# Peptides against a protein of PDB entry 8YR4, part 159

Target 1, 309 residues: chain A of PDB entry 8YR4
Amino acid sequence: PRGSPALQLVVLICLGLMGLERALNVLVPIFYRNIVNLLTEKAPWNSLAWTVTSYVFLKFLQGGGTGSTGFVSNLRTFLWIRVQQFTSRRVELLIFSHLHELSLRWHLGRRTGEVLRIADRGTSSVTGLLSYLVFNVIPTLADIIIGIIYFSMFFNAWFGLIVFLCMSLYLTLTIVVTEWRTKFRRAMNTQENATRARAVDSLLNFETVKYYNAESYEVERYREAIIKYQGLEWKSSASLVLLNQTQNLVIGLGLLAGSLLCAYFVTEQKLQVGDYVLFGTYIIQLYMPLNWFGTYYRMIQTNFIDMEN

## One batch from the design tools (peptide; made by RFdiffusion4, then SolubleMPNN)

Design b2_p22_7_s4 (from b2_p22_7, 13 letters changed)
Fold by OpenDDE base, seed 3:
Structure b2_p22_7_s4 (fold): chain B 309 residues (1-309), chain A 22 residues (1-22)
Amino acid sequence: as target 1 above (309 residues)
Amino acid sequence: SEMVEEILEALRRLDEREAARP
C-alpha cells in the first residue's frame, strides 16, 4: 500500500504478528515440555498451575495446533481486511478502466466466464458438500462422542463433562454465529451481483461511454459500488474472525479447565503424567477437524446463498 | 495510459482520505 501511512503501519503490525506467531510456535512446545517435567518431578502445585496457565494462554495466542485460528492469527486477519480491500479495489478499478480501453471483442467472451463461474460454484459445491459431510463432519462427531465416553470411563467423570460442555458450546456457538453471519454474506453477495451487473452494463455500452467521454464518471460510479460492497465484505470477514476467535476461546477454556484438573489429579497420584499429555493431545486433535467444520459450514452456507440469488 | 494513471492516482488519494476518516 504505497501512500497510506495507516495501511503501511497495519502491514508492519501484521508482519510483527507473523513474527510473534513464529515465536509462539517455539514457546508453546517448550512450556508443554516444562509442564511434563514439573509433573514428573512432582513440583509444587503453585509452580505447576502457573506454568499450565501460562501454557494455555500461549496456546490461546497461537491457536489450535497450526496457528491458523489463534488470537494472533485472528488479529492479523482482522487487520489485513482493510489492506486486502484497498488492494482489491485498486485492482478492480484498474481492470475496469483497462476494459473500457479495450475493444468490443473482449466483452463477447465475458458472458461465458460468468456463467461458467456460477455453474462451477454450483456443481463443485454439491459434490464437495457431500464428501465433507461424510469424511469430516461425521468422523468429528464420532470422535467427540468417543472422547466423552473415553474420558468419562478411564478418567474422572469431570473430564467427560468438561469435554461435553466444551464441544457442545463450540458446536452451538459455531452454528449460531454462522447463521448470524449468513445475513451479512447475503447482503454482500447481493451487492456484489449489483456491482458486477453495473460493470457489465457499462462495459457493454462502452461505445456510448466513449462517445460522451464519460469513462471517469463510470469509474467513479463503479468505485462507489465497490465501497458499498467492501463495507458489507468487511462485516462478513470481521464476523468470520469473530467466529474463529469465539471458537478459540471455547477450546482455550476447555483446555484450561481440563489441564488444571488433570494436573491436580496427577499431583494427587490419581493420574499419570502420560494422562496429562493424552488429554492435551486429544483436545487439540478434536479441535483440528472442528476448525475445518467451521470453514466448511461457512462454505455450505455460501453456496446455498449463492444458489438462492 | 496517462489518463488512466491519473484517474487511478486520484482514486487512490480519495481512498486514502476515506480510510483516514474516523
Scores: peptide ipSAE 0.000, ipTM 0.257, DockQ to the pose 0.060
Fold by OpenDDE base, seed 5:
Structure b2_p22_7_s4 (fold): chain B 309 residues (1-309), chain A 22 residues (1-22)
Amino acid sequence: as target 1 above (309 residues)
Amino acid sequence: SEMVEEILEALRRLDEREAARP
């Protein structure tokens, strides 16, 4: 983006954060190995607790290993919103100006087939979401229940309680924040439709616009409408980053509490080193599908709002 | 952008309605 040094700096920061994310993908397994070794060697509690805390902090920065939900990824996504908006606005204005130049020939040629394609995309998206709910959400909820039962029976009631509280808080916050985000999406879609209608009306009146040489005026009006839309889009996208970060924080706190408690019980010889590995692995396995759940709830709500309009 | 595809499609729907006017 040649026109804004601030956006160029944001791009460089985002590239730096992508590099940091790659470094975290190497460091997190190393720290995890070090915990397992320290547990095996029966190291002092202070060294173990420091290494566990450092691991959980690095895991919080990394997220689920997919690079989608960690603090670094959320910060990158948040900073990238303005870069995306700048790029989108530039492309939209270029297309709009080009459509005003092409108008008469373009209108006559493109009539029947694309309207059918968006209707088909809407129906295909709803079917894909229903399949995702049935094949990923329901099994994940079952795995959570099985996990709570397993940890309550074979470890201690405290582990079952940590998993229960972590997953219940995760699901509740996901629903509540998603419902809160729906308001921003509805406002965004309403402004998008209004911006679209204005662009359509301007392009339909292209003869009048061309007669008065008002192309620059219509482009500026469209630019103002896009800026207003992008203000609402930013709220929608920022609210998603907030959801993902809230989810990451809840899982990070659950992982911290459970990992410290498990490490303590291994130090007291009540649990084995394998039980620590089991707990950490199982919590991470529960987390991965649930992170996708927030993204798919996003798609469900988008499709429902797009079906309501 | 989805918005541009949607504008293109609304223009298309308008063009279809104008063509469907006898």
Scores: peptide ipSAE 0.006, ipTM 0.329, DockQ to the pose 0.026; fails the geometry check
Fold by OpenDDE base, seed 2:
Structure b2_p22_7_s4 (fold): chain B 309 residues (1-309), chain A 22 residues (1-22)
Amino acid sequence: as target 1 above (309 residues)
Amino acid sequence: SEMVEEILEALRRLDEREAARP
């Protein structure tokens, strides 16, 4: 972004974080392999515990795989909000300024009713997607219950308890933080609508604006409305990053507790090395449906709010 | 819905104004 050295620095930091994400994608599997090797060699508990803790920390930074957001990804997303807002605002102001420079015939000749019909078809398609997502919530909850039962039966009651507490806390925090976030989303949408209405009113009065050469004044008024919108959008987007990071932290703590306990039982020859691999793989597999559940729940709530508008 | 209605009404007013120009 030309004109803000601070935003240029943020872009460079985001590029650096993207490089770090790539490094983590290599390091996480390496540390996991090292754990398996240390378990196979019957290494001392202290070395094993340190390697497991390091793995979980790296996994927390990376995230749980496809569709999961790690700490580094969340930090990148958070920093990118201001860059995106700057770019969006610049594009919107350029479009709006250009619309005021265009002839009256361009405004009249655009069947704006067709653009609205495309928007309404879009919203109807999203509503159909929501119904599909609601039907996927029940299977996702069933998969969690099956997972808890599986760990309780095949490992030990302690593993089942860790998974139960982790998944219950994850779901509870997802709901609570999403409901809290809904307030910011509503405020954002209301201000978006008001900003759009101002743009429409200015364009409807295009002849009057052109007659008084007030184009620069209307562009500045629109800029102020966008800045106000972007202040609310930032709160909404930052609250999403907070949700994702909270989810990542809960899964990270569950993975840490369960992985340490599993590693301990393998060192005591109560479990095999294969059981450790199974536990880690299965926890990651349970996380994927949960992450989708959180996304679906957010999408459902977003659309309920967007339907209230 | 309200914004869509306001935009639709604003568009309807534009179409009525265009139809009223000879």
Scores: peptide ipSAE 0.000, ipTM 0.256, DockQ to the pose 0.021; fails the geometry check
Fold by OpenDDE base, seed 4:
Structure b2_p22_7_s4 (fold): chain B 309 residues (1-309), chain A 22 residues (1-22)
Amino acid sequence: as target 1 above (309 residues)
Amino acid sequence: SEMVEEILEALRRLDEREAARP
């Protein structure tokens, strides 16, 4: 944002907070490892209590429950509101300017309310996409890379390979299955619009329908359109469950392979019990943002499909 | 689709114009 040094400073602070979140994603599992090791060694209460208190404080800063945003993420989101509003307004003004540059024939062929709805969907989609890319995709990719590096250096190259293969397979399957799902969603949305158009047409022609006693015929046509819609909705929803289950299986297999390998190295006294817990905790932490990835990538595709129609 | 592509192309041209300004 060239016109406001204050907004540039806010962007830099948000980037700094994103860097802090990456550091917390490494530190929280390390402190949890240390708690498990201190418990195993029967360490003095003072050392244990300090480490637990530090862990809980770091966990409060990080967050990491289902739907729990950490303090750092909330602070970043709060500061970003002004940047998002500036970006949204800029995109909206550009779309509006472009709409005014379009030929009179393009405007005469479209209802102003439809054009505005497409513009609003466009701005929301682009702003949502950018926010999602900056705050979920890029951080998740960074956490994966940091994880691969961390496990490769501090455990063994095999752990880094397992994380790499698991996350690469997860991302690839997420993209491929989501692209496959897009066809079902496009078909669903097209049928929804057609069903809505029939309902609106029947209601606008209510006097004519009543004059001809065609109420039963219009209800039956609407019922058939609903059944056809529900058949496409079922395919869309079932394909979503399949995506989520495929993602869960990939993470489960990666967690299994890495946990077995970690357990083996603990039995050989090459790793501590806390390192087993570290691996499991870190993989679960990588999974949480990736699960949101599948949700937002769907939201993106929805918004694009809703604009294509 | 065409309008989304035109909007995306307009956004791209704007980002290119912003990147090209020193």
Scores: peptide ipSAE 0.000, ipTM 0.288, DockQ to the pose 0.016

Design b2_p22_8_s1 (from b2_p22_8, 13 letters changed)
Fold by OpenDDE base, seed 3:
Structure b2_p22_8_s1 (fold): chain B 309 residues (1-309), chain A 22 residues (1-22)
Amino acid sequence: as target 1 above (309 residues)
Amino acid sequence: EEEERRKELEEQLEKDLEKLLA
């Protein structure tokens, strides 16, 4: 992006954030090992609590096992929206301008291909929905229930309550924020289809556009449609970052509360060091499928919307 | 005929966009 020093700075910040993600991927396991060592050595509570709090903060910055939903990754994704939109708009305008420079003979030759694509989208949607419910939703809910029962029986009722409250809040916020963002996605898709239809109509009328030397007018009209689309795309993408960050915050709070409580019970010799490791690992394992739950709840809603049309 | 042209042009625009964004 040679034309905007602001976008170049954003790219450099995004590269810096990618470097920070790599540093977090090394630091988080080190802090986790340090917690296990401090628990094994029966270190003072103050040192242990500080190390646990620091670990959870680093884990909040990193996110889950893939780092895709951490604060740093969300900030990178948020900043990258403007760079992506600038690049997409430039590419789309270059393609559209090039299509208007093509010969009349090229435009006259394209007649047949649309009907097959509408049928394939409908059948793939229903099969994908059922597969998702069976292979992701049901197992994730089962793992949460098993987790609540396990922690309530083998640890303490307080651990089962923390997991229950954390997962219930996570699921509720995921649904509520996904329903809220569906409005932005619908508006984006409607404007995308309208922008595409305008490009297609301009290209179908290529002879008329060329006869009146109206190529510059059609390019400006397409540019305005892209700007309107990008305003809706930004709302959709920013709402996804907000969802991911809200999910990361809820899991971070649950991990903090449960890890501090577990560390406290290990210091009182009511739990073993292995139980602390188990709790942290289990919460992360529950988080990984749940991160995709928002994506798939969206697929469910999109498929229902596409069935209502 | 015009609907079919609209459709091939839409599919080609998507394939060309996907190739440029990949």
Scores: peptide ipSAE 0.006, ipTM 0.350, DockQ to the pose 0.028; fails the geometry check
Fold by OpenDDE base, seed 5:
Structure b2_p22_8_s1 (fold): chain B 309 residues (1-309), chain A 22 residues (1-22)
Amino acid sequence: as target 1 above (309 residues)
Amino acid sequence: EEEERRKELEEQLEKDLEKLLA
């Protein structure tokens, strides 16, 4: 944002908060490990209470529980509203200026309300895409890289390899299955609109349908269109369940392999009980944003297609 | 046709977002 130094400062603060979220993603499992080790050693209550209080505070900042956004992510989202509004307004003004440069014939051929809707949708798609890339996709990829580095440095290199293979397979399958699902979704949408158009046409021509006593024929054609739509809807929904289950299986296999390896190293006294808990907690924490990655990737693909047209 | 498909995809994205928020 070149025009406002205040908005540039807000962007820098938001980037700093994103860095803090990445640090919290490493620290929270470490503090949880420390609690488990202190409990195992029967450490004094004062040390345990301080570590637990610190962990709960860090967990409040991080969030990432079932449905709870952390304080840091909420603060970042709040500060970003002004940047998003500035970007949206800039894109809207660029589109509006471009529309005014278009030929009079283009404006006369289109209803002003349709042109305005295309401009608004184009602005929303661009700003949405940017927000998803910056706040969901890039941070998730960064957390994976940080996780691989952390496990490679502080654990055996085999842990870093397990995380790398698990996350690479997860991302690859997510992309491939999402692209495969997009075909079913497009077919479903096309059939939904064909079904809706047929219903609207039948209702608009109600007098003609009644005159020819064709009501039963139109109802049967509508039923056939609904059955065809439901067959495509089922394929779309079933493909989503298949994606989610495939993702869950990949993470489950990675968690199993790494947990068995951790347990083995704990029995060999190379790792502590807390390190086993750290690995499990960290992998589950990496999984949470990745579960939504398929939805984000689909939304990004949709918005790119909508921007090229 | 592509603009109609785009409108359709956006309406479905809005419905999917409403279902995610509900």
Scores: peptide ipSAE 0.006, ipTM 0.399, DockQ to the pose 0.048
Fold by OpenDDE base, seed 2:
Structure b2_p22_8_s1 (fold): chain B 309 residues (1-309), chain A 22 residues (1-22)
Amino acid sequence: as target 1 above (309 residues)
Amino acid sequence: EEEERRKELEEQLEKDLEKLLA
């Protein structure tokens, strides 16, 4: 971003975080291998517990494969919001200024055939939403129930309880945080529509704007409207990062509790090393659909908000 | 007529914004 040293620093930090993500992608498998080796060697519990805790911490930072975005990715996304907003605003102002330069030709060239496409997008979104609810939400809930039953029967009641508590907490927090963020999204959409309407009104009045040589004034008014929109967009986007991070924390805590318990039972020779691998793989598989659930619930709420406006 | 032109202008502004953000 030319002209803001603060935003340039944010870009450099984001690039550094991207480098850290690459390092985590290498470290996480290494630590996982080390856990398997320590379990195979019947290493002392303290060394094993430290390695498991370190692995889960690294996995929390990474995200990925756990059906959640990692802390590092969330932090990068959060920091990038301001860079995106700066770029978007600059592009929007360039378009708007260019449309004011071209508008006499642009207004004369329009034919009536384009209005019909907006109505089709709305109906397609609702039908898609219902399909996502039926084909993704119901299977996800079924997979959770199957997972709870599986761990309760084949491992121990404690594993079933951990999975139940983690999944229930994940779903509950996903709903609650998503309902909370809906307020910010509604406010954002309302201000977006108002900003667009203002740009359209300015462009429809192009002849008047040109007559008074008020192009710079209309561009400044549009800039102010964009800044107001971007303030609401930031709240919406930041609330999304908070949702993703909350989901990541729940998954991380569940993975930590279950992995430590599984490792303990392997040290007690009640479970095999293969059971640890199975637990870790299966729990991750259960969380993958749940990340999609959060996406679907977000899409559901988006489409409901977009239908209310 | 003016409301149709407004909707057409809004849709074109959206398409132009989408093209520049893509």
Scores: peptide ipSAE 0.006, ipTM 0.367, DockQ to the pose 0.029; fails the geometry check
Fold by OpenDDE base, seed 1:
Structure b2_p22_8_s1 (fold): chain B 309 residues (1-309), chain A 22 residues (1-22)
Amino acid sequence: as target 1 above (309 residues)
Amino acid sequence: EEEERRKELEEQLEKDLEKLLA
């Protein structure tokens, strides 16, 4: 971004964070291997506990699998909001000014096609997301229940309790933060519509705007509407980062408690090294689909409200 | 109005999905 040294610094920090994510993707498997080796060698508990704690900390920074849900990715996404908003606003103002220079016939012909394409994408996306809810969210809830039963029966009641508390806290916080986030999203959508309507009305009246040389005035009014929208968009996007980070923290605490307990029981020869691998893999598998649960819960809630109106 | 709100919700769900997949 030209003209803001602060935004250039943010871009450099985001690039540095992307490099850190790649380093974490290599380090996390190495630390996991080291835990398995230390368990196999029957290493002292203090060395094992330190290596497990270090692994879970690195896994918290990386996230559940792709890195998109980790602390580093959330921090990158949060910092990138301002860069995206600056770029979006610049592009929108350039498009708007260019559309005022173009003839009405060009605008009428393309607008029907773009509105129709946005319409068709929307309808296909909802249908796809409803299918994703039925085929991924419901099975994931079943997998949590199966996991609680499995860990309670085959490991120890303490493992079943850790999974139960972790998943219950995860779901509860996901619902509460999603309901809180919905207010910001509704305010953002209302302001987006008002901003679009203003741009539409200005472009429909372009002959009058051109006759009075009011193009600069309409561009400034549109800029003010975009700034107001971006203030609400920032709250919506920051609330999403907060949701993802809260989810990552809950899973990180569950992974820490369960991994330390597994490691302890392996040192006491009550569990095998394979059981430690199973627990870590299973918790990560449960986390991956659950990250989307907040988005899906909001979609269901909105569809119910729209069916009541 | 409801169809426009539905379309906006859908476009915003798609944007949230893109932001989460990214």
Scores: peptide ipSAE 0.007, ipTM 0.432, DockQ to the pose 0.028

Design b2_p22_8_s2 (from b2_p22_8, 12 letters changed)
Fold by OpenDDE base, seed 2:
Structure b2_p22_8_s2 (fold): chain B 309 residues (1-309), chain A 22 residues (1-22)
Amino acid sequence: as target 1 above (309 residues)
Amino acid sequence: DEEKRREELRRQFEEDLEKLLE
């Protein structure tokens, strides 16, 4: 972004964080391999515990699966909000200014036929939401229950408890934080609609704006409206990052507790090395659908709020 | 009639604006 050295620094930091994400994607598997090797070699508990703790810390930084919900990714996303807002505002103002210049031609060229498309988007969104609930939410909950039962029956009851507590806390915090975010989303949508309405009214009155040579004034008013919108958008987006980070923390703590416990039982020859691998893999597998669930539950709420306004 | 035309133009503008912002 030309004009703000602070935003340029933020871009550089974000690029650095992207590099760190790539490093984590390599390091996490390496540390995981090292754990497996240490377990196989019957290494002393202290070295094993340190390696497991380091692995889980790196996994916390990386996040689940693709790293999309990792600490580093969340930090990058958080910092990028201001850069995105600067860019979007600049594009929006350029489009608006250009539409004022072309306003006569644009208004004269409109054909009446595009109205039918809005009705299809509303119905498709509701149907998509229902399909997502049925095909992703219910199976994910079933997989969690099956997982708890599996770990309780085939592992020590402590593993089932860890999974239960982790997943219950994850779901509860997801709901609570998402409900807390709803107020920011509603405020954002209300201001978005108001900003759009102002733009529309300005462009519908383009003849008057042209007559008074008030294009610069209307652009400045629109800029102020966008700045107000972006203040609310930032709260919405930042609250999303907070949700993702909270989810990542809960999964990280569950993974830490369970991985340490698995490693301990493997050292005592109560579990096999394969059981450790199974636990870690299974927790990650449970996390992936839940992460999507959190994303879509947010999308559902967004669509419901967007339909209410 | 003119008010309906303004509402229709407004709706079309909102759709066009959304398409331009996508």
Scores: peptide ipSAE 0.000, ipTM 0.331, DockQ to the pose 0.027
Fold by OpenDDE base, seed 4:
Structure b2_p22_8_s2 (fold): chain B 309 residues (1-309), chain A 22 residues (1-22)
Amino acid sequence: as target 1 above (309 residues)
Amino acid sequence: DEEKRREELRRQFEEDLEKLLE
């Protein structure tokens, strides 16, 4: 943001907090590993108590789990509200000034409200998309890279390869299946708009429908349009389930392969019991942001399709 | 006049349908 040194400082703090989140994503599994190893070795209570206390503190900072947001993520989100509001207001004012120039040139006063609504949806979508790219996509890619490096350095190279193949396959299948689903969603939206237009036109022409006693015909035609819409909606919803299941299978296979390999190396005394727990915990931590990635990528595509129409 | 009334009714119906979808 040009012109406010305070907002520039907030952006720098948010970037620093993002770096801290990446460090926490590595440290939390490491400390959990250490707890499991200390418990297995029957280590002294003092060492165990310090490690557990440190783990709980790091876990509080990180958060995690369904419905649990970490302190660092909440602080980042809170600080970012002011940056988002400044950016949104600037974009809205630029669009509004441009619409005033267009309205003066075109005398098309009737379209100003519709263009304003498209502009507001577009602004919200672009601002949301940028925030999503910066705060979810880039961090998730960074966590994957950090994970591959960590597992390649501190574990056998096979673990780094499993994570790389699993995440690459997950991302590729997510993109390919989402592009395939976009066809069904476009067809659904087109049929929804057509069904709505028919309902509106039938209701606006109710006098003509009454005059010809065509009420039963219009109701049947509307029913056929609804059935056609529901058939497309079912394809869209079923394709979503297929995406989610495909993603779940890829992560499940990666988790299975890596967990079996960890278990084997623990039996061969090449890894500790805590390293098995670390791998499982880290893969689950990578899965959570990736699952959100699929949801937001769908939301982005929807907003883009809704802007193209 | 009747066409303007139809357009206004269409607009109101579209706004009411959007409020029902929110």
Scores: peptide ipSAE 0.000, ipTM 0.317, DockQ to the pose 0.041
Fold by OpenDDE base, seed 1:
Structure b2_p22_8_s2 (fold): chain B 309 residues (1-309), chain A 22 residues (1-22)
Amino acid sequence: as target 1 above (309 residues)
Amino acid sequence: DEEKRREELRRQFEEDLEKLLE
């Protein structure tokens, strides 16, 4: 935001909070490990109570494993509202100025409501995409990299490799399956628009439909269009379930492989019981933002498809 | 007048359809 030093400061604070979230994502599992180790060693109550209290406080700052419900994330989201509004307004004004540069014939040929709807969809799509990239994609990639480094340095290199392979496979499959799903969603939206257009045309010409007693014909034609739409909707929804299950399987296999390896090293007394719990907690923590990745990528694609039509 | 009435009916139908989708 070039025009407001206050908004630039807010962006810097939000970036600082994002860095703090990354630190919390490492610290929370470490403190949880330490609790399990202290419990195993039957450590003094004072040390245990301090570690538990510190863990709960850090967990409050981090929030649930999605990070989106944590105090730091909520504070970031709250501060970002003003930046989002500024960005949205700027995009809206750019679209509006561009529309005014378009020929009078384009304005006369398109209904004012349709033009405004395109502008709103466009603004929402661009703002949503930017917010998603900055607050979900980049942080998730950073967490994966930090995770690989952490496990490679503090665990055996095999753990870092398992995390790398699991997350790389997860991301690759997420992208490939989501691109495949986009085709079904585009077909669904095209058929939805065609079905709506047919309904609107039938209702606008209701006098002609009544004059020819064609009401039953128009209802049957609308029914056929709905059935065709529902067939495409089913493919879209089924493809989503397939994506979610594929993602769950990849994470499950990574969790299984890493947990078995960790359990083996604990049995050999190379790792502590707390390290087993740390690994499981950290992998689940990496998974939660990635699960949202598939959802937001769909929202972005929807918004882009809704801008094309 | 008829075109304005058609536009208003279309707008109302689009608004009702959006409300049905929410």
Scores: peptide ipSAE 0.005, ipTM 0.321, DockQ to the pose 0.043
Fold by OpenDDE base, seed 3:
Structure b2_p22_8_s2 (fold): chain B 309 residues (1-309), chain A 22 residues (1-22)
Amino acid sequence: as target 1 above (309 residues)
Amino acid sequence: DEEKRREELRRQFEEDLEKLLE
């Protein structure tokens, strides 16, 4: 934002907070590992109490691993509201100025209210999409890369490879299955709009329907349209369950392979018991934002489909 | 009068629609 040094500072603070969240995502599992190791070694209470207190404080800053519930994330989201509002207003003003430059024929042919509604939907979709990409997608990819580097450096290279393969497969399957699912969602939305249009047309022509006693016929046609819609809705919902299950299976297999390998190295005394707990905790922390990624990619696609209509 | 008759016909149509969906 060129016009406000205050907003530029807020953006820099938000970027700094994003960096802090990445550091917390590494530190929280490390401190949890250290607690487990200290408990295993029956370390003195003072060292344990300090480590637990530090862990709880870091966990408060990080939140539940979803990245949305932590103090740092909440503070970032709060500070970003003003930046988002500024960006939204700028996009809205650009669209509005562009609409005024459009030919009188365009203004006469499209109801000004529909254009404004499309502009508002477009602006909210673009600003929401941009905020989502910057604050969820990029950080998640960064966390994966940091995770691969961390496991490759501090664990055996095999752990980094397992995480890399698991996350690459997860992302690839998420994209492919979501693209496949988009066809069902488009078909569902088209059938929903057709069903709604038929209902509205029948209700607007109710006098004619009553005059011809065609009520049963219109109801049956509406029922058939609902059944077709529900069949497409079921396919859309079932495809979502399939996506979630596929994602869960990939993460489960990665967690299984890595956990077995970690357990083996603990038995060989190459790793500590805390390292097993760290691996499991870290993989789950990587999974949580990725699960949201599938949800938001769906929102993105919905917004794109809504922009194509 | 005609507007009330239209509203009543609409209401009857909606009630008949609900009964046929049950």
Scores: peptide ipSAE 0.016, ipTM 0.427, DockQ to the pose 0.092

